# Peptides against a protein of PDB entry 5K2M, part 60

Target 1, 273 residues: chain A of PDB entry 5K2M
Amino acid sequence: MRIGITYTVLRREEMAIKERAGEFGEVVMLHEDDLLFPGNYDLDVVIIRNVSHFKALYTARLFESEGIPTVNSSRLIFEAGDKLFATLRLAGKVPVPEWKAALSEGGALRVPDSLGYPLVSKPVFGSWGRLLAKVNDRDSLEAVLEHRKWMKNPLYGIHYFQEFVEKPGRDIRSYVIGGEFVGAIYRYSNHWITNTARGGKAEPCSDPEVEELSVKAWEAFGEGALAIDIFESEKGLLVNEVNPNMEFKNAARVTGADMAGKLVEYAVEVAKT

## One batch from the design tools (peptide; aimed at target 1 M15 A251)

Design b2_p27_4_s4 (made by RFdiffusion4, then SolubleMPNN; from b2_p27_4, 14 letters changed)
Fold by OpenDDE base, seed 3:
Structure b2_p27_4_s4 (fold): chain B 273 residues (1-273), chain A 27 residues (1-27)
Amino acid sequence: as target 1 above (273 residues)
Amino acid sequence: ITEELFKEADELEPDWRKVALELLAKE
């Protein structure tokens, strides 16, 4: 078994994946600078750990074009890594926050007629709460839309809005790999944007409802390894988003779950299919 | 390993460099 691992930065997650992969076979670390296509890669499977969503997507597709399976697949990265496409999958299977999408400024200005205020403006791509805006009124909406016109990437012209969910000073992040629930954590923050990357405290989450909902959310995609972000609301649990390039350092530390091992085991299964 | 990680972070675009440094500081 020859296992490739693509990466941008050698994080704690990549070190853990490398260590566990070594128990199953030969490990080939592939920095982004090492990747040239077409190439002659002698690999049975590649674990995709590129930091950029688009670099991860294209890397996965390039290996697949050479007959090498990837974890995650380019299909999963494409659908799960776009907030709007992910919402379309999730909304058919699990409770999600109310949302609207508009393809023009004129359409976006009518979103409050359906959802009211406050709203959350989200780009369809990006991580760590970048370019999230709480929109409390018409003036704030107009300002967000005006700024979007001058952003270079045309994807910023895709207007995705969500209801503002009042959270109890925390959110939930769960992990599902190959359809198996691996673990979950609470992420505490004094800010409405909860993220462990922004200094939030993590604690174990042991809730059977979270486990069941997380598996159902994964089933909306039907493959791969996903981190799932869940809100605790007055309406119950809501699946906010998924991440096909999961960070698990804090979750592994807090829960003691072998997330790196589970990811490698799944990659080995994919290689044998 | 820390010096190598910082060197790799310096090769990243500004947005990713910031993220890499934040991740390293939390280890």
Scores: peptide ipSAE 0.009, ipTM 0.483, DockQ to the pose 0.135
OpenDDE base, seeds 1, 2, 4, 5: peptide ipSAE 0.008, 0.008, 0.008, 0.018; ipTM 0.475, 0.472, 0.500, 0.549; seeds 1, 2, 5 fail the geometry check

Design b2_p27_5 (made by RFdiffusion4)
Pose (drawn by RFdiffusion4):
Structure b2_p27_5 (pose): chain A 273 residues (1-273), chain P 27 residues (1-27)
Amino acid sequence: as target 1 above (273 residues)
Amino acid sequence: SAKEAREAAEAEAEAEYQAEKAAGATY
């Protein structure tokens, strides 16, 4: 059993994964510099841990082209990692915040007629709560759209919006791996953006409703290891987002759950075809 | 070199990780 781990830097998550994988077989640490294709790699499975979402997608696709299964797969990395594609997959399967998508500035200006104010603008490929905007009125919408327009990346032209959900000073992050619920936390902040990457704080979450909803959200994709974001609202729990390159150091510490071990166990199972 | 600098950083991260495990940290 040879288990590959692709990485950019060795965060605590990558170190814990390396350790667990060592109990099952030879670990082959693959920095981005070690990635060259086409190439001969002798691996039964690769765990994708690249920090860049896009580098993770392409390395997963490249290893798949060498006949080497990846965790997560290139398909899941793309579908789950893009807010719009993921919302299309979650819709009708679990409750989600109301959302709209527009393809131009003019189309985006009509979004408030459907969603109302306040509304949330976010990039389709983003993470760590970056470039999220709470838009309270037209002037703010025009400001966000004007800035998006001048940004170089054509992906900023896909305008994705959600109604603003009044959360109780926190949100929920849960983890489902291979269909098994493995844990959840609350992420607190005095700011409406609660990511731990922006200073949000982790506490254990033992709400049985989140476990069931988290499995249903995972079932919309039917594979892999997903970190799932959930909002509490006056209309019950809402699934906001799913994430295919999960961070969990605060979550594992707070809940005591072995998220790195469960990811590895799942990877060994996929390595058996 | 850049490769040596990356290995030095990885060694340091390994030492810090083991020190945190010894202090009771779990991941």

Design b2_p27_5_s3 (made by RFdiffusion4, then SolubleMPNN; from b2_p27_5, 17 letters changed)
Fold by OpenDDE base, seed 3:
Structure b2_p27_5_s3 (fold): chain B 273 residues (1-273), chain A 27 residues (1-27)
Amino acid sequence: as target 1 above (273 residues)
Amino acid sequence: SKREELEEEEKKKEEEYEEELKKGEIY
């Protein structure tokens, strides 16, 4: 078994994946600078750990074009890594925050007619809570829309909104790999954006409802390794988003779950299929 | 030990790089 690992930065996750992959076969570390296509890669599977969503997507697709399966697949990265496309999958299977999408400024200005205020503006791509805006009124909405006109990427012209969900100072991040629930954590923050990348604390989450919901959310996609962000709301648990390129160092540390091992095991299974 | 020093340096580089990534236009 020859396992490739693509990466932008050798993070704790990539080090852990490398270590565990070594137990299953030969490991080939592939920095982004090493990736040239078409290429003669002698690999049975590639674990995609590129930091950029688009680089991860294209890397996966390029290996697939060489007949090498990837974890995650380019299809999963595409569908799960776009917040709107992910919502479309999730909404058919699990409770999600109320959402609206608009394709123009004129359409976006009508979103409050259905969602009300406050609402959350999100780009369809991006990580670590970048360009998330809590929109409390019409003036704020107009300002966000005006700023979007001057952003370079045309995807910023896709207007995705959610209802604002009041959270109890925390959210939940769970992990499902190959359909198996691996673990979950609470992420605490005094800010409405609870991402641990911004200094939040993590604690273990042991809730059967979270486990069940997480598996159902994964089933909306039906493959791969996903981190799942869940809100505790007055309406119950809501699946906010999924991440096909998950960070798990904090979750692994806090829960003791062998997330790297589970990811490698899944990759080995994919290689054998 | 020299190994421990290298591991600490790698850890620092990782942390610095992660901070840069969070600030950068990575999408």
Scores: peptide ipSAE 0.027, ipTM 0.603, DockQ to the pose 0.058
OpenDDE base, seeds 1, 2, 4, 5: peptide ipSAE 0.020, 0.024, 0.023, 0.022; ipTM 0.567, 0.598, 0.589, 0.578

Design b2_p27_5_s4 (made by RFdiffusion4, then SolubleMPNN; from b2_p27_5, 15 letters changed)
Fold by OpenDDE base, seed 4:
Structure b2_p27_5_s4 (fold): chain B 273 residues (1-273), chain A 27 residues (1-27)
Amino acid sequence: as target 1 above (273 residues)
Amino acid sequence: SAREARRRREEEARRRYREELEKGEIY
């Protein structure tokens, strides 16, 4: 068994994955600078740990073009890593926040007619709560739309909106790998954006409803390793988004779950299929 | 040494990563 691991930065996650992968076979660490295609790589599977969504997506697709399976697959990275495409999958299986998508400024200006205020503007791509805007009124909506016109990436012209969900000063991050629930944490923040990358405290979450919902959310995609963001709302649990490029150092530390081991075990299973 | 060169590269990569995160350039 030869296990590739692609990476941008050697984080705690990549170190843990490397260590556990070494128990199953030969480990080939592949920094982004090492990746040239076509490359005739001699690997049974590649674990994708590129930081950039797009670099991860293209890296996965490039290995797949050489007949090498990846964890996650390019399909999963594509569908789960885009907030709108992820919502389209999730909405058919699990409760999600109310959402609207608009493809023009004129369309976006009509979103409040359906969702009301406050609403949340999200880019379809990006991590760590970047370019999330709480839009409280018409003036704020116009400002967000104006700023988007000056952004160079055409994907900023895809307008994705959610209802603003009132949360109890926390959200839930769960982890499902190969259809198995691995663990969950609460992420605490006094800010409406509860991401641990912004200094939020993490605590274990032991809730059977979270476990069941997390597995159902994973089943909307049907493969791979996903981190799942869940909101506690007055309507009950809502699946906000999923992440195919999960960070798990805080969750592993807090829960004691062997997330790196579970990821490697799944990659080995994929290699054998 | 090769070990020191590797350590320096890893430290530089971590620095760049933090800088890119702070700037919002990684997506």
Scores: peptide ipSAE 0.025, ipTM 0.676, DockQ to the pose 0.063
OpenDDE base, seeds 1, 2, 3, 5: peptide ipSAE 0.023, 0.023, 0.019, 0.019; ipTM 0.682, 0.638, 0.605, 0.625

Design b2_p27_6 (made by RFdiffusion4)
Pose (drawn by RFdiffusion4):
Structure b2_p27_6 (pose): chain A 273 residues (1-273), chain P 27 residues (1-27)
Amino acid sequence: as target 1 above (273 residues)
Amino acid sequence: HEELEAELQELTAEEIELERELAELEK
């Protein structure tokens, strides 16, 4: 059993994964510099841990082209990692915040007629709560659209919006791996953006409703290891997003759950074809 | 720089292990 781990820097998550994988077989640490294709790699499975979402997608696709299964797969990395594609997959399967998509500035200006104010603008490929905007009126919408227009990346032209959900000073992050619920936390903040990457704080979450909803959200994709974001609202729990390159150091510490171990166990199972 | 990075990784490994031991004892 040879287990590959692709990484950019060795965060605590990558160190814990390397350790757990060592109990099952030879660990081959693959920095981005070690990635060259086409190439001969002798691996039964690769755990994708690249910090750049796009580098993780392409390395997963490249290893798949060498006949080497990846966790997570290139398909899941793309579908789950893109807010719009993921929302299309979650819709009708679990409750989600109301959302709209537009393809131009003009189309985006009509979004408030459907969603109302306040509304949330966010990039389709983003993480860590970056470039999220709470838009309370037309002037703010025009300001966000003008800035998005001048940004170089054509992906900023895909305009994705959600109604603003009044959360109780926190949100929920849960983890489902291979269909098994492995844990959840609250992420608190005095700011409506609660990511731990922006200073949000982790506490244990033992709400049985989140466990079931988290499995249903995972079932919309039917594979892999997913970190799932959930909002509490006046209309019950809403699934906001899913994440295919999960961070969990605060979550594992707070809940005591072995998220790195469970990811590895799942990877060994996929390594057996 | 390399020595200091190795020491940091070792301390992180020790922290992780102590937290696992604590979680086991709390069971």

Design b2_p27_6_s1 (made by RFdiffusion4, then SolubleMPNN; from b2_p27_6, 17 letters changed)
Fold by OpenDDE base, seed 5:
Structure b2_p27_6_s1 (fold): chain B 273 residues (1-273), chain A 27 residues (1-27)
Amino acid sequence: as target 1 above (273 residues)
Amino acid sequence: MEEEEKERLEEEREEIREEEERFKELE
């Protein structure tokens, strides 16, 4: 067994994955600067850990074109890493926040007629709550739309909105790998954007309803390793988003779950199919 | 700044830089 690991930055997650992969076979670390295609890679599977969503997507597709399976697959990265495409998968299986998409400013200005105020403007891509806006009124909506016109990336012209969900000062992040629930955490924040990477406290979450919902959310995609963001709302649990390039350092520390080991075990299973 | 916050800011900057470099070619 030869296991590739692609990466941009050697984080604690990549170090843990490397260590655990060494128990199953030979490990080949592949920095982005080492990647050239077409190539002759002698690998049975590649674990994709590129920081950029698009570099991860293209790297996965390039290895797949050489007949080498990836974790995650380019299909999963594509569908789960886009907030709108992820919503389309999730909405068929699990409760999600109410959402609207518009392809023009004139369309976007009509979103409040359906969702009301407050609402959340999201880019379809991007991490750590980047470019999330709580839109409380018409003036705020017009300002967000005006700023989007001057952004260079054409994907900022895809207007994705959700209802604003009132949360109990926390959210839930769960982890499902190969269809197995691995663990979950509460992420505490006084801000409406909950993220542990912004100094939020994490605590273990042991809730059978979270476990069941997390597995159902994973089944909407049907493969790979996903982090799942869940809101506690007045309507019950809502699946907000999924992450195909998951951070798990804080969750592994808090839960004691061997997330790196579970990811490697799944990659070894994928290599054998 | 905790080491974890520094690591995340470096990751976020790398992701943004990579996105911006790809889209400069569309001008």
Scores: peptide ipSAE 0.016, ipTM 0.543, DockQ to the pose 0.023
OpenDDE base, seeds 1, 2, 3, 4: peptide ipSAE 0.014, 0.014, 0.015, 0.015; ipTM 0.524, 0.528, 0.510, 0.529; seed 4 fails the geometry check

Design b2_p27_6_s2 (made by RFdiffusion4, then SolubleMPNN; from b2_p27_6, 17 letters changed)
Fold by OpenDDE base, seed 2:
Structure b2_p27_6_s2 (fold): chain B 273 residues (1-273), chain A 27 residues (1-27)
Amino acid sequence: as target 1 above (273 residues)
Amino acid sequence: MEEEEEEELEEMRREIREEEEEFEEAE
């Protein structure tokens, strides 16, 4: 078994994955600077850990073109890493926040007629709560839309909105790998954007409803390793988004779950199929 | 612990800004 690991930055997650992969076979670390295609890679599977969503997507697709399976697959990265495409998958299987998509400013200006205020404006791509805006009124909506016109990336012209969900000062992040629930945490924040990377406290989440919902959310995609962001709302649990390039350092520390080992075990299973 | 998490986050933020700037310079 030869296991590739692609990476941009050698984080605690990549170090843990490398260590656990070494128990199953030979490990080949592949920095982004080492990646040239087409290439003659002698690998049974590649674990994709590129920081960039797009670099991860293209890296996965390039290895797949050479007959090497990836974790996650380019299909999963594409469908789960786009917030709108992920919502389209999730909405058919699990409760999600109410959402609207618009392809023009004139369309976006009508979103409040359906969802009301406050809204959350999201880019379809991006991590760590970047370019998330709480839109409280018409003036704020016009400002967000005006700023997006001057953004060079054409994907910022895709207007994705959700209802604003009032959260109890926390959200839930769960982890499902190969269809198995691995663990979940509460992420505490005084800000409406909950992210542990911004100094939020994490605590273990042991809730059977979270476990069941997390597995159902994973089943909307049907493959790979996903982090799942869940809101505790007045309507019950809502699946907000999924991440196909999950950070798990804080969750592994807090839960004691062997997330790196579970990811490697799944990659070894994928290599055998 | 907080300092190491801040450094890792700053490195990731740099890599992403560099990618976004490269997309902005290519037009």
Scores: peptide ipSAE 0.019, ipTM 0.579, DockQ to the pose 0.025
OpenDDE base, seeds 1, 3, 4, 5: peptide ipSAE 0.016, 0.017, 0.017, 0.016; ipTM 0.549, 0.544, 0.557, 0.557

Design b2_p27_6_s3 (made by RFdiffusion4, then SolubleMPNN; from b2_p27_6, 18 letters changed)
Fold by OpenDDE base, seed 4:
Structure b2_p27_6_s3 (fold): chain B 273 residues (1-273), chain A 27 residues (1-27)
Amino acid sequence: as target 1 above (273 residues)
Amino acid sequence: SAAARLEELEREREEIRREREEAAAAA
C-alpha cells in the first residue's frame, strides 16, 4: 500500500495523518510544489490535504485522471466545498437554515422579501468565516453588493444568503468519515461567527440527535470524510454547512477520537475498492 | 505552551493568507 498525502502546509492534522498512514504502508508526502501533471505517480490512494478548496479540487481530479482514487474525491470536494451546492444536497435530507440564492444584484435585493432581516451573506467558497456579513437592513445589503462588484473573482457574483440563526453562543462541529460518526464538539464564541481558529473554546458534544443528524447529512453526499457544522436553533438542529477539507486538531484533542486514524482507514478501504 | 499556540496561530494565518491569495488569483 502506497499512500499519498497532498498538502500545502504541514499542520497538526497532516502530521497525524502521516503518522497513522505509516502503519498501513509507505507514505508519500506531496507538497503542492511537487505536484506536476500528467505524472507517473505510483500510489494506491491519495489523501487530499491542500488548504485551498480549488487546489484540493483540482489535485483530486488530476489524480483521479491517472486512475488513483482520492480521499476526498473531486466530486465530494466540489459538491461539499461550495456552500450553495452543499445546501442543494443537504436541503433534501436534513433541516437547514432558510436560504436564497441570487445571480444578480437585482435578484439579491429581493432576497429580504423572502428571508427578511437580519440575513447572512456568504460567499459560496472560502473558509474561516471570511466575507460573512450579517445584513441587518437595506443599506447594509446594498453595501455588501457594491463591495462584491469590485471583487475580482466572478464567484463573488453568486449571491448566497441564509436566515440569521440565533445560536446559544456556540455551534456544533461533527465529523463523519465513511458514513461513521467519529465525534463532535461544541465551539464557543461570543461572536455570531463561531470558529475555533478564532480562539473559540471547544468541548466534547455527546448528543444522540447530533450523531443521527450528522450521519444523515453525510448521507446526502454518500462518500468521504466530512466535518459538519450544526446550529442549535429555536427550530431545533440545523445543518449549516459541511467541509470536505476539515480541520480536526481541536476536535481530536477535545474528544480523544483518532480522527487521523479513521481518515487513513477509510483511505485504505477506498484504495481496495 | 504559549509558544506552541503562537506557532499554531501563525500556521493558521498563513493558511488564511494562501486561501485569500488564491481567491484573488482565481479572479
Scores: peptide ipSAE 0.019, ipTM 0.517, DockQ to the pose 0.031
OpenDDE base, seeds 1, 2, 3, 5: peptide ipSAE 0.013, 0.018, 0.016, 0.017; ipTM 0.452, 0.507, 0.485, 0.503

Design b2_p27_6_s4 (made by RFdiffusion4, then SolubleMPNN; from b2_p27_6, 15 letters changed)
Fold by OpenDDE base, seed 1:
Structure b2_p27_6_s4 (fold): chain B 273 residues (1-273), chain A 27 residues (1-27)
Amino acid sequence: as target 1 above (273 residues)
Amino acid sequence: MEEEREEELEEMREEIEEEEEEHEEEL
């Protein structure tokens, strides 16, 4: 068993994955600077840990083109890493926040006629709540749309909106790997954006409803390793988004779950299929 | 806490720089 691990930065997660992968076979660390295709790689599986969503997507697809399976697959990275495509998968299986997509400013200006105010503007890509806007009124919507016209990436012209969900000063992040629930945390924040990267406190979440919902959310994609963001709302639990390039250092620390081991075990299973 | 925040800020910076580089190669 030869296990590749692609990475941009050697984070705590990549160190833990490397250590656990060493128990199953030879580990080949592949920094982005080492990646050239076609490369004739002699690997049984590659664990994708590139920081960039797009680099992760392309790296996965490039290894797959050489007949090397990846965790996550390029299909999963593509479908789960895009918030709109992820919503399309999730909405057929689990409760999600009410959403609208528009492909023009003129379409986006009509979104409040359906969702009302306040609403949340999201880019379809990006992490840590970058470019998230709570849009309380028409003037704020016009400002967000004006700024989007000057963004270089054409994907910023894809207007994705959600209802604003009132949260109890926290959200839930769960982890599902190969269809197995691995663990969950509460992320506490006084801000409406609850991200641990913004100094949110993490605590263990032990809720059977969260576990069941997390597995159902993973089943919407049917493969790989996903972090799942869940809101506690007045309507019950809502699956907000998923992440195919999960951070888990905080979750592993707080829950004691072997996230890295579970990821490697799944990659070894994928290599045998 | 400080080291963890510095690591999280560096991860955020790398992803932003990569998203910006992807925008420059399309021009």
Scores: peptide ipSAE 0.016, ipTM 0.544, DockQ to the pose 0.025
OpenDDE base, seeds 2, 3, 4, 5: peptide ipSAE 0.014, 0.015, 0.015, 0.015; ipTM 0.521, 0.520, 0.528, 0.527; seed 3 fails the geometry check

Design b2_p27_7 (made by RFdiffusion4; failed a check: the pose's geometry)
Pose (drawn by RFdiffusion4):
Structure b2_p27_7 (pose): chain A 273 residues (1-273), chain P 27 residues (1-27)
Amino acid sequence: as target 1 above (273 residues)
Amino acid sequence: SVNELLDRPQPPVEDRPEKKIHEFFRP
C-alpha cells in the first residue's frame, strides 16, 4: 500500500493525514514541485490536499489519467467546489437558501426582484469567506457589480446570489466521509461571515438534526469526503455549501473526532478499487 | 491522540518559487 499525499504547505491537517496514512502503508509526500505529467507514479491512491482549489482539481484529474484513484475525485472537486454547480446538485434534495444566478451586469440587476434585500453576493469558486458581500440596496449592488466587472478573472462574471439568512450569530460546519457522519461544530463570530479563516471560533455541535441533514447533503454527491456548511434560520436548517478540500484542525480539536483518520480509512478503501 | 498529533512541532515553510498549473505538464 503506497499512499500519495499532494500538498502545498504542511498545515496541521496534512501532518495528521501523513501520520494516519503511515499506519496503513508507505506514505509518499508529493509537493507541487514533484508533480509532473505525464509521469510514472506507483501509487494505489492519492489524497488531494493542495491549498489552491484549482491546483487540487487538476492534480486529481492528472492522477486519474495515470489510472490512480484520487480522494477527492476531480469530478467531486469541481462539482462540490463550485458554488453554482454544487447548488444545482443540492437543490430538491435538501433545503437551501433561495438563490439566483445571472450571466451579466444587466441580468444581475434584476436579481433583487426575486430575492429581495438584503442579499449575498459571492464568487462561485471562492473559499474562506473571501469577496462575500452583504448587499442592502441597489447602490451596493451596483458597487459590487462595477468592481466585479473590473476584476480580471472571467469567473467573476458568473453572478451568484443568495437571500441573506439571519443566522443566530453562528453557522454550522459538519463533516461526512464516505456516507458516515463524523462530526460537526458551530462557528461563532460577531460578524455575519463566520469562517474560522477570518477569525470565527469553533465549538462542538451535537444537534441530531444536523447529522441527518448532513448525510442527505452528502448523498446529493454520493462520494468522497465533504465538509458541509449549514445555516440555522427561522425556517429551519439550510444547506449553504459543500467543500471538497476540508480543513478541520479546529473541528477535530473541539469535537475530538479523528477527521484525518477517517479521511485516510476512506482513502484505503478506495485504494482497494 | 488527535490532540497529540495536532500539537506536534510543525516544520517551517520552505522558500521556493511557486509552480504554476501549466508547469505540471511535461513540455

Design b2_p27_7_s1 (made by RFdiffusion4, then SolubleMPNN; from b2_p27_7, 9 letters changed; failed a check: the pose's geometry)
Amino acid sequence: SIQDLLDKPLPPVEDRPEVSIEEFLRP

Design b2_p27_7_s2 (made by RFdiffusion4, then SolubleMPNN; from b2_p27_7, 9 letters changed; failed a check: the pose's geometry)
Amino acid sequence: SVQDLLDKPLPPVEDRPEVSIEDFLRP

Design b2_p27_7_s3 (made by RFdiffusion4, then SolubleMPNN; from b2_p27_7, 10 letters changed; failed a check: the pose's geometry)
Amino acid sequence: SVDDLLNKPLPPVEDRPEVSIEDFLRP

Design b2_p27_7_s4 (made by RFdiffusion4, then SolubleMPNN; from b2_p27_7, 9 letters changed)
Fold by OpenDDE base, seed 3:
Structure b2_p27_7_s4 (fold): chain B 273 residues (1-273), chain A 27 residues (1-27)
Amino acid sequence: as target 1 above (273 residues)
Amino acid sequence: SVQELLDKPLPPVKIRPEVSIEEFLRP
């Protein structure tokens, strides 16, 4: 078996994936600078670890065009990596924060009539809490909308809003790979945007309700490896977001779960189908 | 252990594979 691994930066996650993949076959590390298509690659499967959502999406689709399966697939990256498309999948299967989408400024100005204040404005693409805004009032809404008019990418004209969920100073990050729950952590932060990439403390989460909800959230997509962001709210557990290009260093450290091994095992299964 | 690998200092970023991509192209 020949396992490709595409990457932008060799992180601890990519090192762990490389080492685990070596137990199953020949490993081919593929930096973004080495990728040209069409190329007729001799690979049985490719693990996608590009940092950019769009580079990951196009890389996956290009390998698939040569008959090489990818983890994750271009379909999963497309649907899970867009916050609005992910919400559309999730909303029919699991509890999600209340949300509205608007396709114009005039539509966006009416969002508070339905959801009230405070709101959270999100771009449909992007990572690490980039361009998230807590919108407390009309003046803040107008300011966010004005700034969006001058942004170069047309996707910033897609206005996605959620209710503001009050959290107990933490959120939950869970991991589901091939439909199997692998582990979960609490991420502590004094800021309303919880992210371990911003230096938050992580602790193990051992909650059967989180495990069940995480599997149901994965079943909304039905394939691949997902990190799942869950909020603890007065309404119960809410699935906020999924990530088809997971960081897992902190989760693996805190839980002791072999996230890299589980990802490689799933890629080997995909290669055999 | 995988944890020891995750905690190990990252090797210098070898941006290039040790083997040419051409060796992995199907004939």
Scores: peptide ipSAE 0.031, ipTM 0.384, DockQ to the pose 0.168
OpenDDE base, seeds 1, 2, 4, 5: peptide ipSAE 0.000, 0.000, 0.007, 0.009; ipTM 0.270, 0.234, 0.280, 0.298; seed 2 fails the geometry check

